# Ledger of designs, part 107: peptides against a protein of PDB entry 7UQJ

Target 1, 160 residues: chain A of PDB entry 7UQJ
Amino acid sequence: PELYQNFNITPPRGVLFHGPPGTGKTLMARALAASCSSDERKITFFMRKGADILSKWVGEAERQLRLLFEEAKKHQPSIIFFDEIDGLAPVRSSKQEQIHASIVSTLLALMDGMDNRGQVIVIGATNRPDAVDPALRRPGRFDREFYFPLPDVKARFKIL

## One batch from the design tools (peptide; made by RFdiffusion4, then SolubleMPNN)

Design b2_p15_1_s3 (from b2_p15_1, 8 letters changed)
Fold by OpenDDE base, seed 2:
Structure b2_p15_1_s3 (fold): chain B 160 residues (1-160), chain C 160 residues (1-160), chain D 160 residues (1-160), chain A 15 residues (1-15)
Amino acid sequence: as target 1 above (160 residues)
Amino acid sequence: as target 1 above (160 residues)
Amino acid sequence: as target 1 above (160 residues)
Amino acid sequence: PPLALPPPLERVIEF
């Protein structure tokens, strides 16, 4: 929020982090949460894994998504981070189970139902941007995409 | 052991690493295992994920915990690392399944049954310290807690 | 490829990355892919988790392995990275399910069927090298092993 | 829209 206010940029509702796994997508989402947090303005960071929502909440995944967005709205400013979002919202195919179609529809409705003036940012992380439903990548949803390249080997040799 | 011996500190039975996910809790537990290992004294490092114990060992989780602690005792000096321990030992609530209550009770008994003179250290990592049963956070169990803050953005720029 | 060409070294078909979890095995495989990629020669990086192949593709894991190797061959130069390969190819025991034995046999056949002149490198990552079928660790398969030690505590303090 | 290369990490912190 403060970042977007300082730059006179309308905060995107959703940002898609994509790139090879372990390029630091999850770590970036967390660093963004930390960098936007001051002592006076703590950002609440909510994290869910896409596959965990489907596997742990069979028949309740839609309700859990609604509750997550409501909780994020209550604890503004907040970030909702979906790790492995391709597990939650795979591309709609004629072979896709009705359950997946319903979850994607719920997520779309939740993304659309967010007030643009709300201090809730949604970050999706995926290794497979093409495996995410294109409807999620439209304006007003995940309308900004950040590619996470593999760190240069030189950056890695500083860690080793 | 050597670290605690050198500082004349009684080695804790259990250490809780808590903080936002990907702050390097798992990596710290491992670095501690390596730093306490010399060519003459290799530390055996046992790792389990809390959620994996519940999901892979339905009905055997208690036995697997006992076997893990026995194996760690046989291979002293050793570290048992529970990643995502909030998945294994969530806070006791009236709505908690009997299975979770039994696993927590087994883990409590195993933590209490460790001889304080044993060279077995238990490290629990969680993103949600308040989601861990308070009974595990008592003296003689996870009685030391280390908060893993998000790396300062500056620290991250040294890795990139 | 270029690394091995520059050093006049026959590129191994398979490289086993082993060591404690989160020592950067996955990150190394990716950095190798990036370092071998130039603007003129992009390396295609395929990643699969061993446990995911077994759990998501019950009865199709063998076909998915074949398709993966075919796709990697089509997109040369390429790297196939198996994270947690001990989940895919555990040591053959008399108690092992017939399904695991078939998947291991398929992976062995695919590793053997790769032309040594092909620009496809297979990287397996494991935390438990002794839990990987010894047949995979033979010449012409995962015949090179890289141990990923825990980063020295000092290397970690450069990240913090 | 074409894959915009992420602006350098400085800009990701600025957003």
Scores: peptide ipSAE 0.000, ipTM 0.222, DockQ to the pose 0.030
Fold by OpenDDE base, seed 5:
Structure b2_p15_1_s3 (fold): chain B 160 residues (1-160), chain C 160 residues (1-160), chain D 160 residues (1-160), chain A 15 residues (1-15)
Amino acid sequence: as target 1 above (160 residues)
Amino acid sequence: as target 1 above (160 residues)
Amino acid sequence: as target 1 above (160 residues)
Amino acid sequence: PPLALPPPLERVIEF
């Protein structure tokens, strides 16, 4: 907190947590959330699974993203955590091109629009950072990345 | 970081992470350290287990705490993470009163002395916040507290 | 679980999570338990600290281990998580040889006996994999190992 | 006592 204050470091608007399944990305995001709320200052944390936004809200995913960002702004200081963000924002060259492209474009626009959005941090978690659209990994978006390494899996827990 | 910047909130000098075991408290502290480090600004992360300072350095725990805080100050911006801080600073009414009282008193003095210490953040993690000396949980010390809940699993973790 | 069933892969009976302190080993074990639990299939999660079994139950540690494994079997599907397993099962050549040897021998026998134990997974977490008895790291026991690296931080983690 | 998993945190992170 002050560490960024004293250096006038614009905090990352977006932080990408990446690393193999189960590495505690989601729980890290939860723990960060918990770890910043005092009795005096409650942060509001929003969690969505990327796949849930895509599958539960077919044809409304973009609207739900907008609503999520507006609610986060309304309840700032806030964190938006996207679990499995590779499900929300796959690389544009992926075979699900049309629907994903709109959602990615909406998320890009929402992140770019955060200059005027106050104290909202976005955390994306993925097991596959290379499956995330590179446009999201640019400055002003998910411009900081955190590798959650496995426990050295000589066991491919390929949880398919 | 900017969250604290924009509110002119003097960041907590001390942050208490509490919650059930394995809720990612330590990992959070590391991720915070990571998130605060840029290419230009490296944060130094110091980690100690509370029980290790007490048990490995019997009769030197106070000196080791002083050295830790001096090293953290020397390498600022820095984070000191005390894992299992309830082991280092148990409630003074605990049956190990004399040795623990000196360590607690040293830690209190070191935290109170941080006004002039620059950019050092102290994070304490515990599974038992009520087992931490209430004097550490006062303003200017661990004045912010952060509950790390279990991952919300529709799984009944019946920890028997 | 089903992943291992579908591939006829005998799931690892024991998984060793190793890596520096605070890399999310305990968190991973909980997240795995979480991810394996559906609305239809609740997993029971048992957690013990290795040092607690040794220190709190002096002269009964072997019995408590047996009870733990029986309770885990009774409430299967189950996960047994040993945090700091190097405290429970130190290398046999360690200076605390006699007490530790009995506990290690009991744990070995309990793990070997898991063929008939159904759906119980044992996860051991340690910061010191080389401090764990090599007999536990053999096939049919902790036969899969998982290194939890530090989050790759461009920060100098100086663990003093 | 069954540690009731708290409801899905609408998580609260302060930075």
Scores: peptide ipSAE 0.005, ipTM 0.321, DockQ to the pose 0.054; fails the geometry check
Fold by OpenDDE base, seed 3:
Structure b2_p15_1_s3 (fold): chain B 160 residues (1-160), chain C 160 residues (1-160), chain D 160 residues (1-160), chain A 15 residues (1-15)
Amino acid sequence: as target 1 above (160 residues)
Amino acid sequence: as target 1 above (160 residues)
Amino acid sequence: as target 1 above (160 residues)
Amino acid sequence: PPLALPPPLERVIEF
């Protein structure tokens, strides 16, 4: 909230962090949560892995998504971080269409049902933005994309 | 390619990165990809998690491996990075032998079928080199092993 | 071992690392392993993901936990790191109670069965300490908790 | 210096 409020930028409903894994996407989502948390305004950070919502919650994934967004709305200002969102909402491929289509449709409806005045930001992290359903990348959903390049070799030798 | 070409070293077909997870194996695989990419010669970086190939592609894992190696050959120079390769090719244990044996045999055949002239490098990352099928650690496959020690405590306090 | 021995502190049987994921919990668990490893005294580091023990070892999770603790005892001094331990031992929710209850009971028994003289440290990492079964957070188990705050935004801009 | 275990962080239950 605060980072976007200070710049008079309409907070995106959804931000897609893309780039190779371990470029710090999860790390950046959290720096954003911390930098937006003041002593007066704590941000609640929710994290889910896309693959876990599909595999651990077979048949309840839609309900778990609804509950997650309800919990995020109750604890606003909040950030929902989907790690590996391409696992949750892959581009619709013909063979597994029905289960993925319902989860994607539910996620779309939940993102669309966020009033622009809600202090809930959704961050999706993926390695392949092209593996994310294009419907999620439309305005009012994941309408901002941030590429996480590999740190230059010089930056890395300072960490090792 | 370039790093190995400059030293007149026949590029290993496969490099095993071993060491505890978040020692920067994935990070190093990518620094290698970035350092070998010039403006004139971009390296295509493919990444798969070993566990994902087993769990997400039940019955199609062999086909997905073949497609991955074909795609890597089409986009050469390329790096195929298998994260958690011990998940894809665990040491053959008696109870789940058939499915793992076929995936391992396919991976072996794909690594053996890489012409020495192909600009495709395979990097496997594991926490336990002893949990990787010994057949993968033979010459012409993962014939080089790099241990990723924990960064010295002093290096870490500069990141926190 | 050595770090705890030098301070005459009874080594905790279990340490819970909590805080947002990629705050360096896995990283710290490993720095501890490295800083406690001398040339004369190598520490064996075991890592398991809580979710993997539930999903990859359906019906054998208890046996795998027992084998892990036996292996850690054989290779002492050793560290057992459970990443995403909330996946292995979630707070008992009414619907999946039986399988989780048996895994949790086995983990409790294994932690309780560690002689205080054993050079085996268990580190659990979670994003939500409240999602970990309270029985695991009792004295003689995960009796120490460490919060991993987000690195200050300034520390992060030096890594990017 | 040996990584002293950070002192047991008091339960900062940050919500």
Scores: peptide ipSAE 0.000, ipTM 0.241, DockQ to the pose 0.026

Design b2_p15_1_s3 (from b2_p15_1, 8 letters changed)
Fold by OpenDDE base, seed 4:
Parts: C-alpha cells; structure tokens; sequence
Structure b2_p15_1_s3 (fold): chain B 160 residues (1-160), chain C 160 residues (1-160), chain D 160 residues (1-160), chain A 15 residues (1-15)
C-alpha cells in the first residue's frame, strides 16, 4: 500500500511473481511487504501455499480463502502472499478435478470482490505462469507480472 | 543452548523475532540454530508455521504442540521455531475463536512447563508482535525480542 | 536433470543436504532446481516438509507420497524437495511408531521404483543425517550427501 | 556456507 502511495501508483489487486525456482520470489514478496510497512503503518502479511490450501482444506478450501480475504481486509493494510499459486489455481483446462475448479472460481470471485479502496494486495508466486489459470492473469486480478530471472552464477554463489 | 552456555548466559525460554516480512527472521532463526550447533553438539531444529498448526490440526493442535515440545525435549539440545507465530497465537481479545484460545493456552502451558534445565529454545517469528498474545511476551515465555529492520535497498538487491 | 546432463553426470536419485539449521539447504535445493531449469526446460519443483506429511496425512501419508512421486514423474523434469526429512523418515530403531515405519517403507519403495531414466531428483534436507533412517542413505536412494557447514560470522552478517 | 536466504517462491504444489 504505502509503496504504491508514495509513488502515486494505484496498487494492483494482484501481482504475479514468476520465474525459475530459487530466484527469490518469496523473499521479494516478503521484502515488498516489509518495504510497504513503515513504523507508522504496520502491514499485515498473510502467507499461504497454494497446494497447502488445497490439501489441508478438502471440502473447506473455499471457506478458508474467504476467511483469509476477510482477515486481510480486517487487518488492512495487508498483503496476501500465495506461494506456489499454481498449486491452488491450476489451469481449468485440465479435465480432472472439480475441487480445483471451485477453489479457482472462489479465488477469482474474491479478487474481483476486492474493493479498490481496500489496502489489500495479493501477491502470487509461481515457477510456471503458464500453469496458472489465465483467468487469474486478467486485469483486476493478477494484472501485474514480475519475472524473476535466474541469478547469474555469481549471484547464486553470493547467496549460497 | 551452547551459544548461551559459551557466553555464560541463561538461555531464554523463548525469543521473539519480529519485524517487517522478509527481513530474514526465518533465516536468522535457522542461522542461530546453526550457530548453536557445534560438530560435538548437534542441535535439533523443529520448524512449524503457526497458521499450519491451527489449520492442519483442528481439534488436535494442542496434542501436536505437546508432541512437538516432547520431541524437542527428547532431542535436546533443540530449537522450536514457530514461523508466523501470530497465526498460532493471535491476541485473545479477538472474540471469535475458542480454538485459538485453547491452542494459545496450551502453548503458554508448554512454555511455562519447560524446565529451565532443558536445552530447548523456542523462537517465534512474527511480522506483528502486536498480533501475538501479550501473555506469550511475558518473562519465562518469549522474554527476549529481536527487531529485524528492513534491509536497505542494497542488502535486498544482494540477496536477489 | 539438465545440470547433470550438461556435466555428463547421471543424476542421483536422491541427494541429502545435511548441516546445521539455516545453512541454506532449502535455498540450495531451490537454487539447484533453478539452475537445472533453462528457458527451454522448465523444471517442476515440489516441496514438502517431512513432518508435515506425517502430521497432515495420518492414515493417508503413503498415498500422498505415491501421488507426489507420480506428479513429479508426470511433470518431468522435476525435483522433489523434502525439507526436514528426518521428520518423515526417523530412524526405524525408535520403537514407538508403526506409522513412521510404514511411511519410511513407502518412501524407500518410491525411491527404489524411480526409473533411472526419469528426470526426477529427490533432495532431502536435514539438520541431522543421523536421525534419518540409514536405509534412505543407501545407494539408489539418497546416495549423495552434501554437508552445509555454518557460514562464518561474516557470511551470516552479509545475508542478515 | 552463508545461511542461504529462504528459497525464492517456487510453485510448490503442496498436495
């Protein structure tokens, strides 16, 4: 929120971090959450893993997504970070799982239902933006995408 | 344990790492666990996410906390790291969830029940120390707090 | 896969990362996954925590391990990263839990059942290689071990 | 080795 306010930028509803595994997407989402929090305005950071929501909440994942967005709204300014969002929102064209389709539909509705006046930013991270439902990548949802390239060998060895 | 022994410091029962998201709290907790382990004294590191304990263990979270502390005690010297501890131990004053209150009560009792002779350190990490039950921040529980400020832009870019 | 192909090295079925907590085992596993992915060959990264599989899946952990390995096989080239694998595969000599023995047996069978032609690498991370069932550390399973020593104080402070 | 930073956000399909 404040990062976008300070730059006079309307915060996107959703930002998709994509890139190879190991490129710092989680760390960046957290660092962005951190840089958006001042001593005056504490940002609430919600982290969930996409696949954890699916697996923990068989039959209740939709309710848990709703609760997550309500809690994020209640604790504004807030960031909802979905790590591994392809686990939560696989492309609908994979015929098999009605459960995934329902959770994706709920996430779409929750992102669409975010009032632009709410200081809630959703950050999705994925290694495979092509495995995320294209409906999530539309304007008003994950309408910003940031590519995280592989660090060069030198950058990898500085972290390692 | 050894870090505190080497400095002739009584190990706190609990250390709260707080600060903006992505300031390296999880990394530091792991680093501290690592730095407390020598080649002679292997430290057992238990990592749990607060929200994961709540969500996975509806009705059994208390038992799982007990088992976690027993395992930590059995594998001394050990560190229990609660990532996102605000998800496990929200402030009791939020009226809604009896389940959270019970889990918090169990965590309090487990921290109080740690014999000071036990080489078990609990590290909680949170983005919001104000969202953690004040009862957890009392002496004999999370009685030490470490603030993790935002890395400057240069530190963030060295990691990325 | 590609990293090993480029070096004319047969990819091990399993690599055990061991060392003190927070020495970057998880980061290295991810960075290795990332370095094995080219723009042409996207690697699918699966992350699980050993203790999370045990705890979430009381009675179904074996099925979930099978599904994980099948999904990894379906999304080749892929990496299965088990963080805290000692939580999944404790040493069998601890008398108490038939459930752990069954999950370990299933993991052993899945690792043994990986066709060497499959581009699936399993990376286990542990703070305690001595707490991992020795059967997992045999050839054809976690047959490579990488020790992650504590960073010197200077390296710790460069990351923090 | 330096404490490796928490690994970047990967798509981990947690089942």
Amino acid sequence: as target 1 above (160 residues)
Amino acid sequence: as target 1 above (160 residues)
Amino acid sequence: as target 1 above (160 residues)
Amino acid sequence: PPLALPPPLERVIEF
Scores: peptide ipSAE 0.000, ipTM 0.174, DockQ to the pose 0.043; fails the geometry check

Design b2_p15_1_s4 (from b2_p15_1, 9 letters changed)
Fold by OpenDDE base, seed 3:
Structure b2_p15_1_s4 (fold): chain B 160 residues (1-160), chain C 160 residues (1-160), chain D 160 residues (1-160), chain A 15 residues (1-15)
Amino acid sequence: as target 1 above (160 residues)
Amino acid sequence: as target 1 above (160 residues)
Amino acid sequence: as target 1 above (160 residues)
Amino acid sequence: PPLELPPPLERVLEF
């Protein structure tokens, strides 16, 4: 509740941050976590890279996702931040279907199984929203998208 | 043509950005892309991590490289930025030869197949230029190298 | 000697930087490398990502670690920075034991084999110190830990 | 002119 109120967001199960790399997606996710943390109420921030889930957890990725969501649920209020989520749940291509399909199916089920009453927000960051499985971008999953534009070069040089 | 003119560079097929991590290699590549983009002429910026090509595209890395170069050619003017290119094309060691050799051979062929008349620049970023296959560092490939030194700590603390 | 004196640290074999991602762990490691470099004495900075060692060097990770430590020893004074070290040496879970156990065992042996008289510092960075194998956090290994808190949002927005 | 080193990506993420 409060986490979603602090985001001024009708409680999405997930928020997709997309835009060019180094546009502050990860920074914003952390800044949001920090801004929503009060002295009385610490938000637990879980971060995973999509590629790490696939590469480090070959054959256990599903279990690790389940454990992550369970841990996030235990440590409410929580944010789960998936960096490079296009690495975790790429658009289903015919040839790599089985391993990715299982992980995607697990993530879908975990997002679907989140009670909207929970204090768990899922943030996915990608540079390529079109490379993320469309099933993740449906209502009740990553149903809000935030575009992170490149700052104008002039704006960047003024900060330099 | 114009892209290379804007770089003030005799059209290299590739530019290698090397230096310690977080020295702004990726930022420079993006800033160059932005500075070379006019309101009339948007530059398409393709970014891939070398490690992602190897890990995410096992068995399809060659095809994905071909598709990337084809897409870059279709969306000219374009920049292909390979971050961590030492992950994509490590120096050929005897034991891992086959998978890496094929990917390297494909990248070499793609860089060699770029007409100097194209508006596609390839930028490779690495922290370890000596870990990049020397074949990529030859004329007509990554034949220009830019060193990104660490800014002096005094310069960093003045910005902190 | 001098490197450890410059750190004001009783010579740990390793320092663990932990905290939320983008809290400046990598920045600090580089800033320390730069601050300890004089015109007369350049510090060689070696950076590896833990995940890259596991994913890029499957079956050769041990050898690559040995080579890294040998190279660091040859290029003294040196810093070995492992980013995402929790990716290299995760807490031993029963199912993935063999591959990770061997890599961890090699890293432990390499850290144990460092003469305290060497000018090689190992810095591990993680967002999850509890996900790093406890054997690495013992005296004579990563026996110092530095927490990198999130800067207060107000502090960050004043820099924005 | 010497390419003034763009500040590390970290500076751009800190800003």
Scores: peptide ipSAE 0.000, ipTM 0.218, DockQ to the pose 0.029; fails the geometry check
Fold by OpenDDE base, seed 2:
Structure b2_p15_1_s4 (fold): chain B 160 residues (1-160), chain C 160 residues (1-160), chain D 160 residues (1-160), chain A 15 residues (1-15)
Amino acid sequence: as target 1 above (160 residues)
Amino acid sequence: as target 1 above (160 residues)
Amino acid sequence: as target 1 above (160 residues)
Amino acid sequence: PPLELPPPLERVLEF
């Protein structure tokens, strides 16, 4: 919020942080949240894991997502960080695909329902950008993508 | 300090974090400070910007550097973080070069005056390691250098 | 390795990074890796997930751990990073506890079998330090622990 | 629970 306000930029509804594990996606999301807070403007940071949305919220996942977005809107300026949003990927069972489709549809509706004037930023982090539903990556959703390369240590290290 | 104490390592007088803008140098310095603090051993973190040393401290920069090092020594274990230490680069005016040379000479003297037993670590962050005075990069000063590779700049420059 | 060689210190066999999710443990391990390399001395960084050790390596986990340590020794100076080493926690099934006990015993033997002259550092990262087997936290294993606080207000008030 | 992120260290280090 403050970062985008300071730049007079319409905040993207969503930002996808993608890159290999341990590239600092979660750390960057937290750092961005911390950097966007001032004494006059505290940013509230909400974190959820994609895998927890599917597993821990079975039967209430949609309601819990709605409550999360309402709480984020109530505490604006705010950041919603979905860690491992690739955990919102279809697992091989038709029942899990239906549950997943319902959760993704709810997330889409919540991201679409945020007016561009809202001081809520949604950050998704994934290790598998291709496992994220293409519908989430459309304009007005996770329409900005930031690749977190491995520190391609071509200069000083070989990460094997 | 605590990191080095826990390791029984003679703390280097200075560490240079270098790498392109937004590579997390400042975040890493803060994370290192945070990670070195325990309930039993709090580390005091001091931050200054190199550009602020040249601009805000004109006429008192040397005195303010001395006070900073004295305060860091009083609050040991401590970390002094110079963000944008490449801002301590000569700008093309002869007057700024003289002021800069004086500030750099003072910083050199302060880093040289720290006994190897002091629990004060100096971290410099720069985007331009070649703009840092080679005298600061000598053994007993910023003798350790850490490259922060870009997460591919193309993404982060599109946030600004 | 290089960090400790430059200081003539016996490298600890293992370092435990613990703290809440997204506190930068994996990033710090990579940064410490990146920090210990020079143009003359490249460190090799190996990463494995604790959950992958338990799930993907079932039946070969011990062999894969041995191969990992041999490869790390062959590519010294090296860092082995175990992300989510709390994923090596007992799951409630007696069969998983036996497999887990076997994997933990193998990891213990591999850490114990590293001569103190080896340029191999083992870094474990966990969100649950109490879920890590106490045998791994003994001297000569993960005998050094670094807390990565959340960048919560409480942690910041403990750094000041 | 919402994590209130503390304001950037810049202001706290101005103390």
Scores: peptide ipSAE 0.000, ipTM 0.203, DockQ to the pose 0.048; fails the geometry check
Fold by OpenDDE base, seed 4:
Structure b2_p15_1_s4 (fold): chain B 160 residues (1-160), chain C 160 residues (1-160), chain D 160 residues (1-160), chain A 15 residues (1-15)
Amino acid sequence: as target 1 above (160 residues)
Amino acid sequence: as target 1 above (160 residues)
Amino acid sequence: as target 1 above (160 residues)
Amino acid sequence: PPLELPPPLERVLEF
């Protein structure tokens, strides 16, 4: 929130962090949240894993996404971090495709329903931006993308 | 890479770290990568989880393994770390067995196709070496094995 | 172990850490283990993930749970940490429900079979205490519950 | 609402 306010930039509804595994996407999301949090302005950080939304929440994933966005709105300024958002990608089975399509549709609706005046930022992380549903990468959703190049081990340990 | 060069040892294509959960296998792989990385010689560290290769990459796992090995070769000296490589073990369903067999076959071919002159080391970590496909444990693949005994919490925090 | 001994409290067989994601449940379990470990009295820390018990150990999950409890008893004082114990919740398929019921039944039996004089503590972590089998939340099992409120990012970084 | 566990410290330190 503050980072975008200080630059007089409309905070994106969503930011996509993409790059090879272990490039510090998750850590950067955390570091951004920490750097934007002051003693006067606490940022609430939520985290979900894309695969867990599909696997752990079978038949409740949509409800859990709604509740997550409600909690984020209640505790604004907030960051919702979706780690491995490509894990919402369809596992190529007709039944999993239907569940996936419903979950992605719900996430799209939740991102579209965010008031532009709300202090909620959604960060997605993926190793495969091309495996993320193109509808999620449209303006008003994950419309900013940050590429994380392969760090060397030393740079990785600086992030880790 | 450097560790094996300094000892005049042919770098193994693969190293299997095995031991109970929380014995620091993943952290040792990272620490080894860090200790082998100097300011003059950066090591690139890649990480994949065995279960993620099966679950997230359904129908693309083979392609993603190929891309991983290509990136590792491009950024050599490199370490590819497969965390939970036993997660490539078949979930006992005929359809998952076929997917598993294809993925393992692809990994075998990629490990066999590594030029012995390449500065790419593959590290697998498992809690169950006996659940790893015996074909992966043959010479020219994961042919070195390191046992990680149960650390106490203090030793675990020294690794973590 | 020591924490409960010093307070003259019968160590619970199980402690349930529950609260929103990123509330530091896993880190608190580790920090508790570290704080209870001295140079004279080492605590052994075991970790399993609930989803890994179902997915990675298909057809062996019961045996792996038994081995985990045997190792914990052998290396007492010990902590067994089940991260995401709600991941033992049934994915709503008849075949996964049967596997789940067997695994939960085995965990119940193992927790019931712990000698009250044993220095083994079981910690479960979940975001959904209501998705944990009610039988696990009974006296002599996960009979103590600690709620982890949403930390701000700064508090989360103090825990992470 | 029931929310997800943070990844183990090991996984968080791995990212």
Scores: peptide ipSAE 0.000, ipTM 0.164, DockQ to the pose 0.061; fails the geometry check

Design b2_p15_1_s4 (from b2_p15_1, 9 letters changed)
Fold by OpenDDE base, seed 5:
Structure b2_p15_1_s4 (fold): chain B 160 residues (1-160), chain C 160 residues (1-160), chain D 160 residues (1-160), chain A 15 residues (1-15)
Amino acid sequence: as target 1 above (160 residues)
Amino acid sequence: as target 1 above (160 residues)
Amino acid sequence: as target 1 above (160 residues)
Amino acid sequence: PPLELPPPLERVLEF
């Protein structure tokens, strides 16, 4: 946030952190929130899990997303971190697909409805960028992607 | 600590964790403390911030460092984690330089005064290893350095 | 693994990493796998998500868990990291409860069936330790718990 | 296949 403000650059509305699991995407998002929080400018960090949005908020997921974005807007500058945003992707069952599609459509609308003046950054983390709805990866949404490789230590973890 | 003792290896007195912010240095230090803590051997984890040593302990920083090392020695095996140890480095102002130099000299003396029998490891974390006094990076102090790379986000952060 | 072997301590069969989300449980598990991997002893690290066990392995989850434990046993010394092990907890629906109960029972049996000679450590990570089935938290399973607190700037970790 | 672990970060912990 601060970096983008200082450069008069419109902060990206959404940033997709992708890479193998435990490459530190969640850690990086928190550390970005912490590093962007100075004594002069505290960034409010909101975190949700894609799976929690579906499982905890059954029937209220859409309302809870709206409340999250309003709270993030109220506490600007802020970061909304969606861990496992691929958990909002439809699990390939027809009845879950409708619920997932509604939640994804709400997230799309909330990202589109973020005024360019909003000091709210949305960071989505996924282990499977290709499982994220292409509509979320469009300009004005998660339009920046950051690959978190496997930390390259030379030690051959043969994971079979 | 324990692994070095079991191999008859003198445990490193100090380990420097360096790398970009949010690479998990603090997390790693905590988690090392947790992993080295068994039911049979609890490792006491002490944490201080370099900036807090200077700001909270103005005039008592030296005494508080001594107390910290004595407490760590009393609660062996123990880890002293200095987060942002580069915050003990003199910010280039003549009046702060004297205060910083005194605190750094005290830390040097405390690290040198750790008996080889002491099950106290000092972990320093920094985002700027080159801002850490070279005297701290000498043998018998922070003589081991561990780079925490950014999880290589291959994606061009054009930080503009 | 190595630490426990070197002490002639039976490695804990299971370790529960719990704490607020993005306190770096996944990063820690990976870093433990990396740190326990020497040039002489490569630890094979296996990672699964609780939600993936349920969603990807519908009807095969039990078989895939068995295969995972057999593969971990074949590639000793090894760590099985279950990220979001609370995602194996029954989502409170009667039909999902049976599927979840079966998968949890299989995991229990696999943890119980780990020979004390097995150089396999199971690490479960959760943001909600109380959402993990108490049966998983019993001796011989996830019998060690490690709290990953929020990196709060202020707090005296009294490890009691 | 087990998810390929990221090759470790360089020897951070000689433990």
Scores: peptide ipSAE 0.000, ipTM 0.216, DockQ to the pose 0.046; fails the geometry check

